Peptides against a protein of PDB entry 1IK9. Designs and how they scored, part 22

Target 1, 211 residues: chain A of PDB entry 1IK9
Amino acid sequence: MERKISRIHLVSEPSITHFLQVSWEKTLESGFVITLTDGHSAWTGTVSESEISQEADDMAMEKGKYVGELRKALLSGAGPADVYTFNFSKESCYFFFEKNLKDVSFRLGSFNLEKVENPAEVIRELICYCLDTIAENQAKNEHLQKENERLLRDWNDVQGRFEKCVSAKEALETDLYKRFILVLNEKKTKIRSLHNKLLNAAQEREKDIKQ
Target 2, 207 residues: chain A of PDB entry 1IK9 as posed
Amino acid sequence: MERKISRIHLVSEPSITHFLQVSWEKTLESGFVITLTDGHSAWTGTVSESEISQEADDMAMEKGKYVGELRKALLSADVYTFNFSKESAYFFFEKNLKDVSFRLGSFNLEKVENPAEVIRELIAYALDTIAENQAKNEHLQKENERLLRDWNDVQGRFEKAVSAKEALETDLYKRFILVLNEKKTKIRSLHNKLLNAAQEREKDIKQ
Target 3, 195 residues: chain B of PDB entry 1IK9 as posed
Amino acid sequence: MERKISRIHLVSEPSITHFLQVSWEKTLESGFVITLTDGHSAWTGTVSESEISQEADDMAMEKGKYVGELRKALLSVYTFNFSKESAYFFFEKNLKDVSFRLGSFNLEKVENPAEVIRELIAYALDTIAENQAKNEHLQKENERLLRDWNDVQGRFEKAVSAKEALETDLYKRFILVLNEKKTKIRSLHNKLLNA

## One batch from the design tools (peptide; made by RFdiffusion4, then SolubleMPNN)

Design b1_p9_6_s4 (from b1_p9_6, 5 letters changed)
Fold by OpenDDE base, seed 3:
Structure b1_p9_6_s4 (fold): chain B 211 residues (1-211), chain C 211 residues (1-211), chain A 9 residues (1-9)
Amino acid sequence: as target 1 above (211 residues)
Amino acid sequence: as target 1 above (211 residues)
Amino acid sequence: SPIEVEPFE
């Protein structure tokens, strides 16, 4: 079961923050339970998949688009731009909400709610859910923080090893070239010495022929 | 202002989850406001720094240790081991709590509360605080998740560069040694050739002397 | 003169 609680303002009672809980199984499309509370009274209604389909058809809206609008209205609350307005009559238990666009408002949905006999139980359960959600989110936050600290250490370790590898590669190349130049110079010196010995031997032979 | 809401069970009403809100400025030691609710009624009391000091003295406990026990009791709720028990009389508005140890229970504190005239306002504000805390924690979680994803990418990039650097260092060493062996062998061949020419020249000179 | 090692071609 998925659940979302949002704060809403009713057009009839704009000074009193109301809370809208929506609960559903897997998808909002399969139907949902809507619960409204003012912290004293609570009202609940069930909306079936058939009712959602009927409202989409009545609006001449594709069902997935309609469910997308329901999700924005009911799960986000009245956003900061008052795009969705909520209306509730405590007398008729009739709940309806509208989407307000610049030049047009239209009714997005309407539900009959029933007044809950024991609103304190609904309110306690709602608070329990909020506290559970806080605890879960805190535990997730602590885990993500520890993981960030781990990843940062691991990054620093690899970065430091990489920098050492770059420096070691450059040092190796330089050292190898220096060593090889020394060995090559020794061999070149030996070649020069042997060439000079050959030249001297040739000159001595030319002197011995001239006697 | 800091605030913590915890669920508690009262000894007198163990089947009804109560909510204990504690609010304070900077430190619990400076005093706090305690609010109790059952989702229908609410009770509030103020505990001063002087009362906290007096309770610590009456318990013959160091103030910092006493405040540490208050924090565990009031901000953690009744932990899973029932280390803290909460008692409240709706008639007397007397709230007290005990620390239960294996062989001894002792009263940790007691407060007179006042019944709130408009409990719905306190309950609405409590739910608002829970929803705000959820939203803040969600935003922090989304930020930490994105940061984890960034750090993981950065780690993978540096790790891949490091592995390439290691391989390039090994390849460089191998290539340099191969090239230098070739050049050294050429110089050794030239030295051998020059030595043979010297030996031949010496042998020819020895023949010319015998002739 | 430093003996120029012919560059490895």
Scores: peptide ipSAE 0.019, ipTM 0.848, DockQ to the pose 0.047
Fold by OpenDDE base, seed 5:
Structure b1_p9_6_s4 (fold): chain B 211 residues (1-211), chain C 211 residues (1-211), chain A 9 residues (1-9)
Amino acid sequence: as target 1 above (211 residues)
Amino acid sequence: as target 1 above (211 residues)
Amino acid sequence: SPIEVEPFE
């Protein structure tokens, strides 16, 4: 079961932060349980898949789009732009919420809630879930931090090998050229020496012909 | 102000999870505020630096060691080994906790708490803190995840450059040797040709003298 | 490897 807890402000009680918990199985489309609390009282309602489908049809909205609006309203909490207004009557246990746009506000949905007999148990379970979520997120953070440190070490190691490879390539090229030039110069010197011997032999032969 | 919320079980109410909040400034040694709640009622007490010092002295314990024990008891929550036992009387508002070792249990500390007049406000603030902590930890997780993805890309990039550098070094060595061998073989051929010309010139001169 | 330049015989 998936769960999201959000802070909301009720139009009737704007000074008292309320907490809206939504719990669902795989998709919000399959239905959900909604729980509202003020830290003293709690109210719960179940919304079925059939009710979600009916509300979408009554709004003339495609079901996936309607569920998308429900997800934004009920799971994202109060975003900085008060796009969603929440209303609840403690007397009637009727919860409804509106989407507020610049030129038009419309009711996005409504639910009948029931007052929980033991609100303390619901509140304790909600706090337990928050504490467990904190612990899980801390463990994930510690894991990711250790992985970052590993990746940084691995990067530094391969970077250092790369720099050594570049330097070794340049050194290899320089050394090979130096060795080649030495050997080539020896061969050039031998060629020049043999050429001079041929010139001298030709001059001696020309002298011998001229007696 | 630093804060830690922990689950505890009271000896008097083992079936009802309680929440122990401790809040302090820079160090727990400077004093702290303790809040206990069952999700319906709340109790708060202030522990001064002087009380912590006095309790350490009364226990004949070094202050830093005593604060270390307080930190383990009050901030770590119920660890898997029930090393710390929590007791609270709702009638007297007296809170005390014990350290349980194999052969000896001892009182680690005690506090007088006061019943909070508006427990709902304390509970709402506690839930708000949990939700804010979840959001902060999620943002840190998302940041660390993006950094991991960056570091992995950077590692793959330098690894690919390193592999190319290794291959380029091997190719350079092979190419330079091939080119050098070709030029050296040309010079060797020229030396052999000049040597043969010298031998022929010497043989012709020997014929001219015998004639 | 050093380029062994064979001597001219």
Scores: peptide ipSAE 0.022, ipTM 0.848, DockQ to the pose 0.045
Fold by OpenDDE base, seed 2:
Structure b1_p9_6_s4 (fold): chain B 211 residues (1-211), chain C 211 residues (1-211), chain A 9 residues (1-9)
Amino acid sequence: as target 1 above (211 residues)
Amino acid sequence: as target 1 above (211 residues)
Amino acid sequence: SPIEVEPFE
């Protein structure tokens, strides 16, 4: 079961925050339970998949698009844009909501609710669900924070190894060139010495020819 | 202002979850406002820093230790360990709580509460606070998730650069050795050629002497 | 003949 609680303002009671709970299985399209409370009284209704289909048909709207509008209306809460207006009569227990567009407002749905006999139980359960959700979200935050700290350590460790590898590559290149120059200089010295010995041998031969 | 809401069970009403709100500024030691609700009625009391100090003195407990016990009792909720027992009389509006140890139970505090005239307002505000806390925690979770995904990308990028650096170091060493061997072999060939020329010159001189 | 690369000591 999925659940969403949103704060709403009723047109009839704009100064009193109401809470709209929607509970459903897997998809809102399959039907849902709607609960309204003002913190003193509660009202509940069940909306079937057939009612959702009928409302979509009556609106000449594709079911998937209609459910998308229901999701925005019922689950997003009263965002600052007042795009959705909620109406409820405590006398008739009739709940309806409208989508307000620039040039047109239209009813998006209507539900008959029943007054809950024990609203305190519904309110307590709603508060429990909020506290459970807070605890779950806090545990997730603590987990993500610890993972973030781990990833930062792992990044710093790899970065430090990378910097050492770069420096070690430059040092290796420099060291290999230095060692190579030393060995080459020794071989150049041997070549020069051998050339001098050949020149001396040639000069001695030219002296021996000149008696 | 800091606030914590916890679920508690009263000894007098063990089947009914109550909610204990504590509100304070900076530290619980400075005093706090306590609110109890069962989802229908609400009761509120203010506890001053002087009352906290007096209760600590009456218990012969260090104030900091006493506040530490208050924090556990009032802010941790009823954990599964039943270490704290809460008592409330709706008739007297007297709230008291006990710490239950293996061999000793003792009263940890007592507060006179006042019945709230409009409990629905307190309940609505409490639910609003829960919903705000959920939204804040969700925003923090989404932020931490995005940061975690960023850190993972950054780690993979550095790891890939590090692996390339290691491979490039090994390749550089191998290439430098190959190049050096080629140049050294050229010098060794020149040395051998010069030695052979010296040997030939010596052999010609020995022939000229035997002639 | 194998070119004895004198090991770099």
Scores: peptide ipSAE 0.020, ipTM 0.848, DockQ to the pose 0.046
Fold by OpenDDE base, seed 1:
Structure b1_p9_6_s4 (fold): chain B 211 residues (1-211), chain C 211 residues (1-211), chain A 9 residues (1-9)
Amino acid sequence: as target 1 above (211 residues)
Amino acid sequence: as target 1 above (211 residues)
Amino acid sequence: SPIEVEPFE
């Protein structure tokens, strides 16, 4: 079961932050349990997949689009200010919410909520869930931070090895060329020396023919 | 101001999870505000730096060690099961906690808590703090995850460049040696050809002298 | 004969 708790303001009590818990199985489309609390009282209702389908049909909205709007209204917490308006009657236990667009305001959904007999249990469980979520997220953060520090160290090590490899490649090329030039120059000097010896031998022969 | 909320079990009500909020300025040593709630009622007390010092003195414990024990008891949540025991009288509003070691049990601290007139406000604010903390931790997690994905890509890129640099260094060395051997062999062939021409010229001169 | 590339000294 998945759960999301959001802060909402009721039109009837705009000064008192309420908390809207939604719990569902895999998808919000399959239905959900909604719980509303003001920190003293709690109200709970179950919304079935059939009710979601019926509300979508009554609105003449495609079900996937309707569920997308439900997700924004009920799970996104404070969406853009004033886009979703929440209403609740403590007398009738009737909860409804509206989507307010520039040119169109419409009721997006309505639910009958039952007053919870022991609201303290619901509130305690809600706080427990928040504390568990904090602990899980903190453990994930610590893990990700350690992994980030590892990856940064590993990156710096490979980067330093890469820079050394580039420099070593340039140094190798330079050294090999220097050594090659030395050996090549020795061979060029031997070639020049042998050519001079051949020229001298030819000049002596030409002198011997001229007696 | 820093804050920590922990789940505790009271010896008097072990079946009901209570929440212990501690709020402090920079260090727990400078004093703190403690709030206890069962999700219906709330109780709050202020513990001064002087009270912390006095409790440490009364216990004949070094203040830093005492504050270290307070931090473990009041901020660590569920420490190892049964190491810290919490007691609260709703009648006297007296809160105390004990440290239970194998051979020693001792009272670690005690506070007078006042019953909050509007517990719903305290509970709502506590839930708000939990939801804010969840949102902050979630944003940090998303940031760290994106950074880890970046660092992993950057690491893979540098690693791939490094491997290419190593291979290119080996290939360069091999190619340079092959090219150098070719040019050197050409020069060696020229030297051999010039030596043979010198030998032939010398042999012809020796024939001309015998003639 | 393999032309002994004199080792670079």
Scores: peptide ipSAE 0.020, ipTM 0.848, DockQ to the pose 0.048

Design b1_p9_7_s1 (from b1_p9_7, 3 letters changed)
Fold by OpenDDE base, seed 1:
Structure b1_p9_7_s1 (fold): chain B 211 residues (1-211), chain C 211 residues (1-211), chain A 9 residues (1-9)
Amino acid sequence: as target 1 above (211 residues)
Amino acid sequence: as target 1 above (211 residues)
Amino acid sequence: GPMPPDATL
């Protein structure tokens, strides 16, 4: 089961933060359980897939779009201020919410809730879930931090190996050219020496022909 | 101000999860505010640095060690099961906790709490803090995830550059040797040609002398 | 022609 807790302000009690819990299986479209609390009282209701479908039909809204609006209203918590308005009557246990657009406001959904007999249990379970979520997110953060540090070390290692490879390539090129030049110069010297010997032999023969 | 919320079980109500909030400035040693709730009632008390020092002295414990035990008891939440025992009287508003070692149990601290007049406000604020902490930890997780993805890409880029550098070094060495061999072979051929010309010139001169 | 000068680094 997936679960989201958000803070909302009710039109009836704008100074009192309420908490809206929504729980669902896989997709919000398959229905959900809604729980409202003010930290003293709690109210719960179940919304079926058929009710969601009926509300979408009654609104003449495509179901996927309607579920998208439900997700924004009920799961996003603080969307942009004033986009969603929440209303609840403690007397009727009737909960409804509206979407406020620039030129149009409309009721997005409505639920009949029931007052929980033991609100303290619901509140304790809600706090337990928050603490478990904090612990899970902290463990994930610690894991990601350790992975980040590992990846940074691995990056620095490969970077250092790369820099050494670049330097080793340049050094190899320089060394190979130095060795090549030495051997070339030896061969050039040998060629020059042989050429001079040929010139001398030719000059000696020309002297012998001229007695 | 730093804050930690933990789940505890009271000896008086072992089936009811309680929540222990501790808030402090910089260090727990400087004093703290303790808040206890069962999701219906709340109790609060302030513990001063002087009280912490006095409790350490009364226990004949070094203050840093005592604060270390307070931190484990009050901030660690679920330490190893049964190491810390929590006791609270709703009648006297007296809270105390014990450390249970294998062969020794001792009272670690005690606080006089007062019942909060509006427990719903404390509970709402506590839930708000949990939700804010969840949101902060989620944002941190998303940031760390993006950084890890960046670092992994950067690592793959440098790794690919390193592999190209290794291959380029080997290719350079091979190419330089091939070019060097070509030039050396040309010079060797020129030396052989000049040597043969010298031998022929010497043989012709020896023929001219034997005539 | 004359051999080119020795290659220098």
Scores: peptide ipSAE 0.026, ipTM 0.853, DockQ to the pose 0.086; fails the geometry check
Fold by OpenDDE base, seed 4:
Structure b1_p9_7_s1 (fold): chain B 211 residues (1-211), chain C 211 residues (1-211), chain A 9 residues (1-9)
Amino acid sequence: as target 1 above (211 residues)
Amino acid sequence: as target 1 above (211 residues)
Amino acid sequence: GPMPPDATL
């Protein structure tokens, strides 16, 4: 079961933060449970897949698009620009919300809720869920932090090996050239020496022919 | 201001999860505000630095050690082994907690609380704090995840450069040796040719002298 | 005299 809790403000009670909990199985499209609380009272309703489909049809909206709007409204609250407005009558237990666009406002959905007999239990469970979510997120943060520290160490190790490899390549090239120059110079010296001996022998032969 | 919320169970109400909020400035040692709630009622008390010092003295415990025990009890709840037991009288508004060790149980602290007139506001603020903490932790998780993905890419890039450097070093050595062998073999061939010419010239001279 | 054998590197 998935769950999301959002802060909302009711048009009727703008000074009192309310909490909207939505619970669903796998997809919001399959229906959901909606719970509203002010920290004292709670109200709950179940919305079926058929009701979601009917509301989409009544709005002449494609179901996937409608569910996408429900997801934005109910899982995020009003959003950063008060795009969604929430209304609730504690007397009729009727909850409805509107999408407010620049040029048009329209009812996005409406649900009949029921007053919870023991709101304290619902509130305690909601707080427990928040604390569990905090603990899970903290454990995930600690894991990601340790993994980040590991990856940084591994990066530094490879970087240091890479720098050593670059330096070793340059040193190898320099050493090989130095050694080659020495050997080549010896061979060049031997060639020069043999060439001079050949010239001297030719000059001596030319002297011996000239008696 | 720092804050921590913990789940606790009262000895008197073991079936009802209570929430213990502790709020402090910089250090728990400087005093704190304690708030208890059952999701319907709330109770609050302020504990001063002087009271903390007095309780430490009454226990004949070093203040830093005592504050360390307070931190474990009040910020973590009972812990994994029910090391801390919490008691509260709704009638007297007296809150106390015990440390239960294998061979000894003792009162660790006790506070007079006051019943909050508007518990719904305290509960709403507590839920708001939980939701803010969830959002902050989620943002931190997303940041750490992105950083982890960055470090993994950077590691793969350096690793790939390192492997290329290793291969390039081996290829360089092989190429330099091949080139050097070619040049050296040319010089050796020239030395051999010059040496043969010198031997032939000496043999011709020896023939000319014998004639 | 004969060329000394190639010094192996």
Scores: peptide ipSAE 0.023, ipTM 0.853, DockQ to the pose 0.133
Fold by OpenDDE base, seed 3:
Structure b1_p9_7_s1 (fold): chain B 211 residues (1-211), chain C 211 residues (1-211), chain A 9 residues (1-9)
Amino acid sequence: as target 1 above (211 residues)
Amino acid sequence: as target 1 above (211 residues)
Amino acid sequence: GPMPPDATL
């Protein structure tokens, strides 16, 4: 079961925050339980898949689009100011909500609710759910924070190894060139020495021919 | 102002979850406001810094240790089963709590509460605070998740650069050695050629002397 | 002495 609690304002009681709980299985389309409370009284209604289909048909709206609008209205709370208007009559237990567009407002849905006999139990369960959700979210935050710290350490370690690898590559190139120059210079010296010996031998032979 | 809401069970009403809200400024030691609710009624009391000091003295406990025990009792909720026992008389509005150790239970503190005239407002505010806390924690979770995804990308990028650097270092060493061997062999060939020319010149000179 | 052989990898 999935659940969402939102704060809403009723047109009839704009100074009193109400809470709208929606509970559903897998998809909102399969139906849901709606609960309204003011912190003193509670009202509940069950909305079936057939009612959702009928409301979509009555609106001449494609069912998936209608369910998408239901999700925005009932699960997002009051989005940016006044996109959805909520109405509830405590006398009739009739709940309805409207979508407000710039130039057009229309009824998006309506539900008959029933007054809960033990509102304190519903309110306690709602608070328990909020506290459980807080605890779960805190545990997730602590886990993500520790993971973040781990990833940052791992990044710093690899970065430090990378910088050492770059420096070691430059040092290797420099060292290999230095060693090569030493060996090359030794061979060049030997070539020069042998060339001088050849020149001397040629000069001696030219002296021996001149007697 | 800091706030914590906990679920507690009263010894008098063990089947009914109660909610204990504690609100304080900077430190619990400076005093706090305690609110108890059952989802129908609410009770509030203010505990002063002087009362906290007096309770610590009456317990013959060092104030910092006492405040530490207060924090565990009032802010942690029921820790592992039954470390703290909560008692409240609705008739006297007297709230007290005990710490249960293996062989000893003792009163940790007591407060006189007052019944709230408008419990629905207190309950609505409490639910609002829970919903705000959920929203804030969700936003923190989303931020930490995005940060973790960033750090993981950054780690993968540096790791890939590091692996390329290692491979490039090995390739550099191999290439430099190959180039050095080629030049070295060329110089060795030139040395051998010059040495053979010297031997031939010496042999020709020895023929000219015999001649 | 004789020149050492060409260096190979």
Scores: peptide ipSAE 0.025, ipTM 0.854, DockQ to the pose 0.089
Fold by OpenDDE base, seed 5:
Structure b1_p9_7_s1 (fold): chain B 211 residues (1-211), chain C 211 residues (1-211), chain A 9 residues (1-9)
Amino acid sequence: as target 1 above (211 residues)
Amino acid sequence: as target 1 above (211 residues)
Amino acid sequence: GPMPPDATL
């Protein structure tokens, strides 16, 4: 079961924060349970897949698009843009919400709710869910933080090894060239010496022929 | 202001989850506000630094140790080990809690609470705090997740560069040695050729002298 | 002939 609690403001009671809970299985399309509370009273309604399908048909809206709008309205709370307005009559237990566009407001959906006999139980369970969600999110945060610290250490270790590898490559190349130049220069010196000996021997032979 | 909400079970009402809120500034030692609710009624009390000091003195306990026990009792909820028991009389508004050790139970503290006139406001504010904490923790989780994904990419990038650097170092060394051997062998061949020419010239000169 | 200037690798 998935669950979302949001804060909403009712048009009839704009000074009192209400809490809208929606609970569903896997997809909102399969139906959901809606719960409304003001911290004293609670109201609950069940919305079936058939009701969602009928509301989509009545709106002449594709079902997936309609469910997408329901998700935005019911699971976001009123976003900071007042795109959705919520209305509830405690007398009729009729809940409806509208999507407000710049020049057009339209009813997105409506539900009949029933007043809960024991609202304190619903409120306690709602607070329990919030506290459980806080604990889960805190545990996840601590895990992710430790993983970040590990990844940062691992990155620093491989970065330091990489820098050492670069420096060692440059040092190796420089050392190999220096050693090679020394050996090469020795061989060049020997070649020059042998060439001079050949020239001198040829000059001496030319002198010996000339007596 | 710091705040902690926990679930507690009252000895008088063990089937009804109560919520204990403690709010304080910087340190619990400076005093705190305690709020108790059952989801219908709420009770609040203020505990001063002087009361905390007096309770520590009455217990003959060092103040820092006493505050440490208050923190464990009031901010953890009853841990899974039932180390702390909570008692509240709705009639007297007297709240007290005990620390249970294997063979010894002792009163750790007690507070006079006052029944809140508008419990719905306290409950709404408590739910708001829970929802805000959920939103903050979710935002932190998303940030840490993105940072983990970044650090993992950065690690893979530097690891791949390091592996390339290692392979390039080995290839460079091998290539340099091969090139050096070729040039060195050429110079050795030239030295051998020049030495043979010198030997032949010396043999010819020795023939010319004998002739 | 003069030793060819050493090919700088």
Scores: peptide ipSAE 0.047, ipTM 0.854, DockQ to the pose 0.112

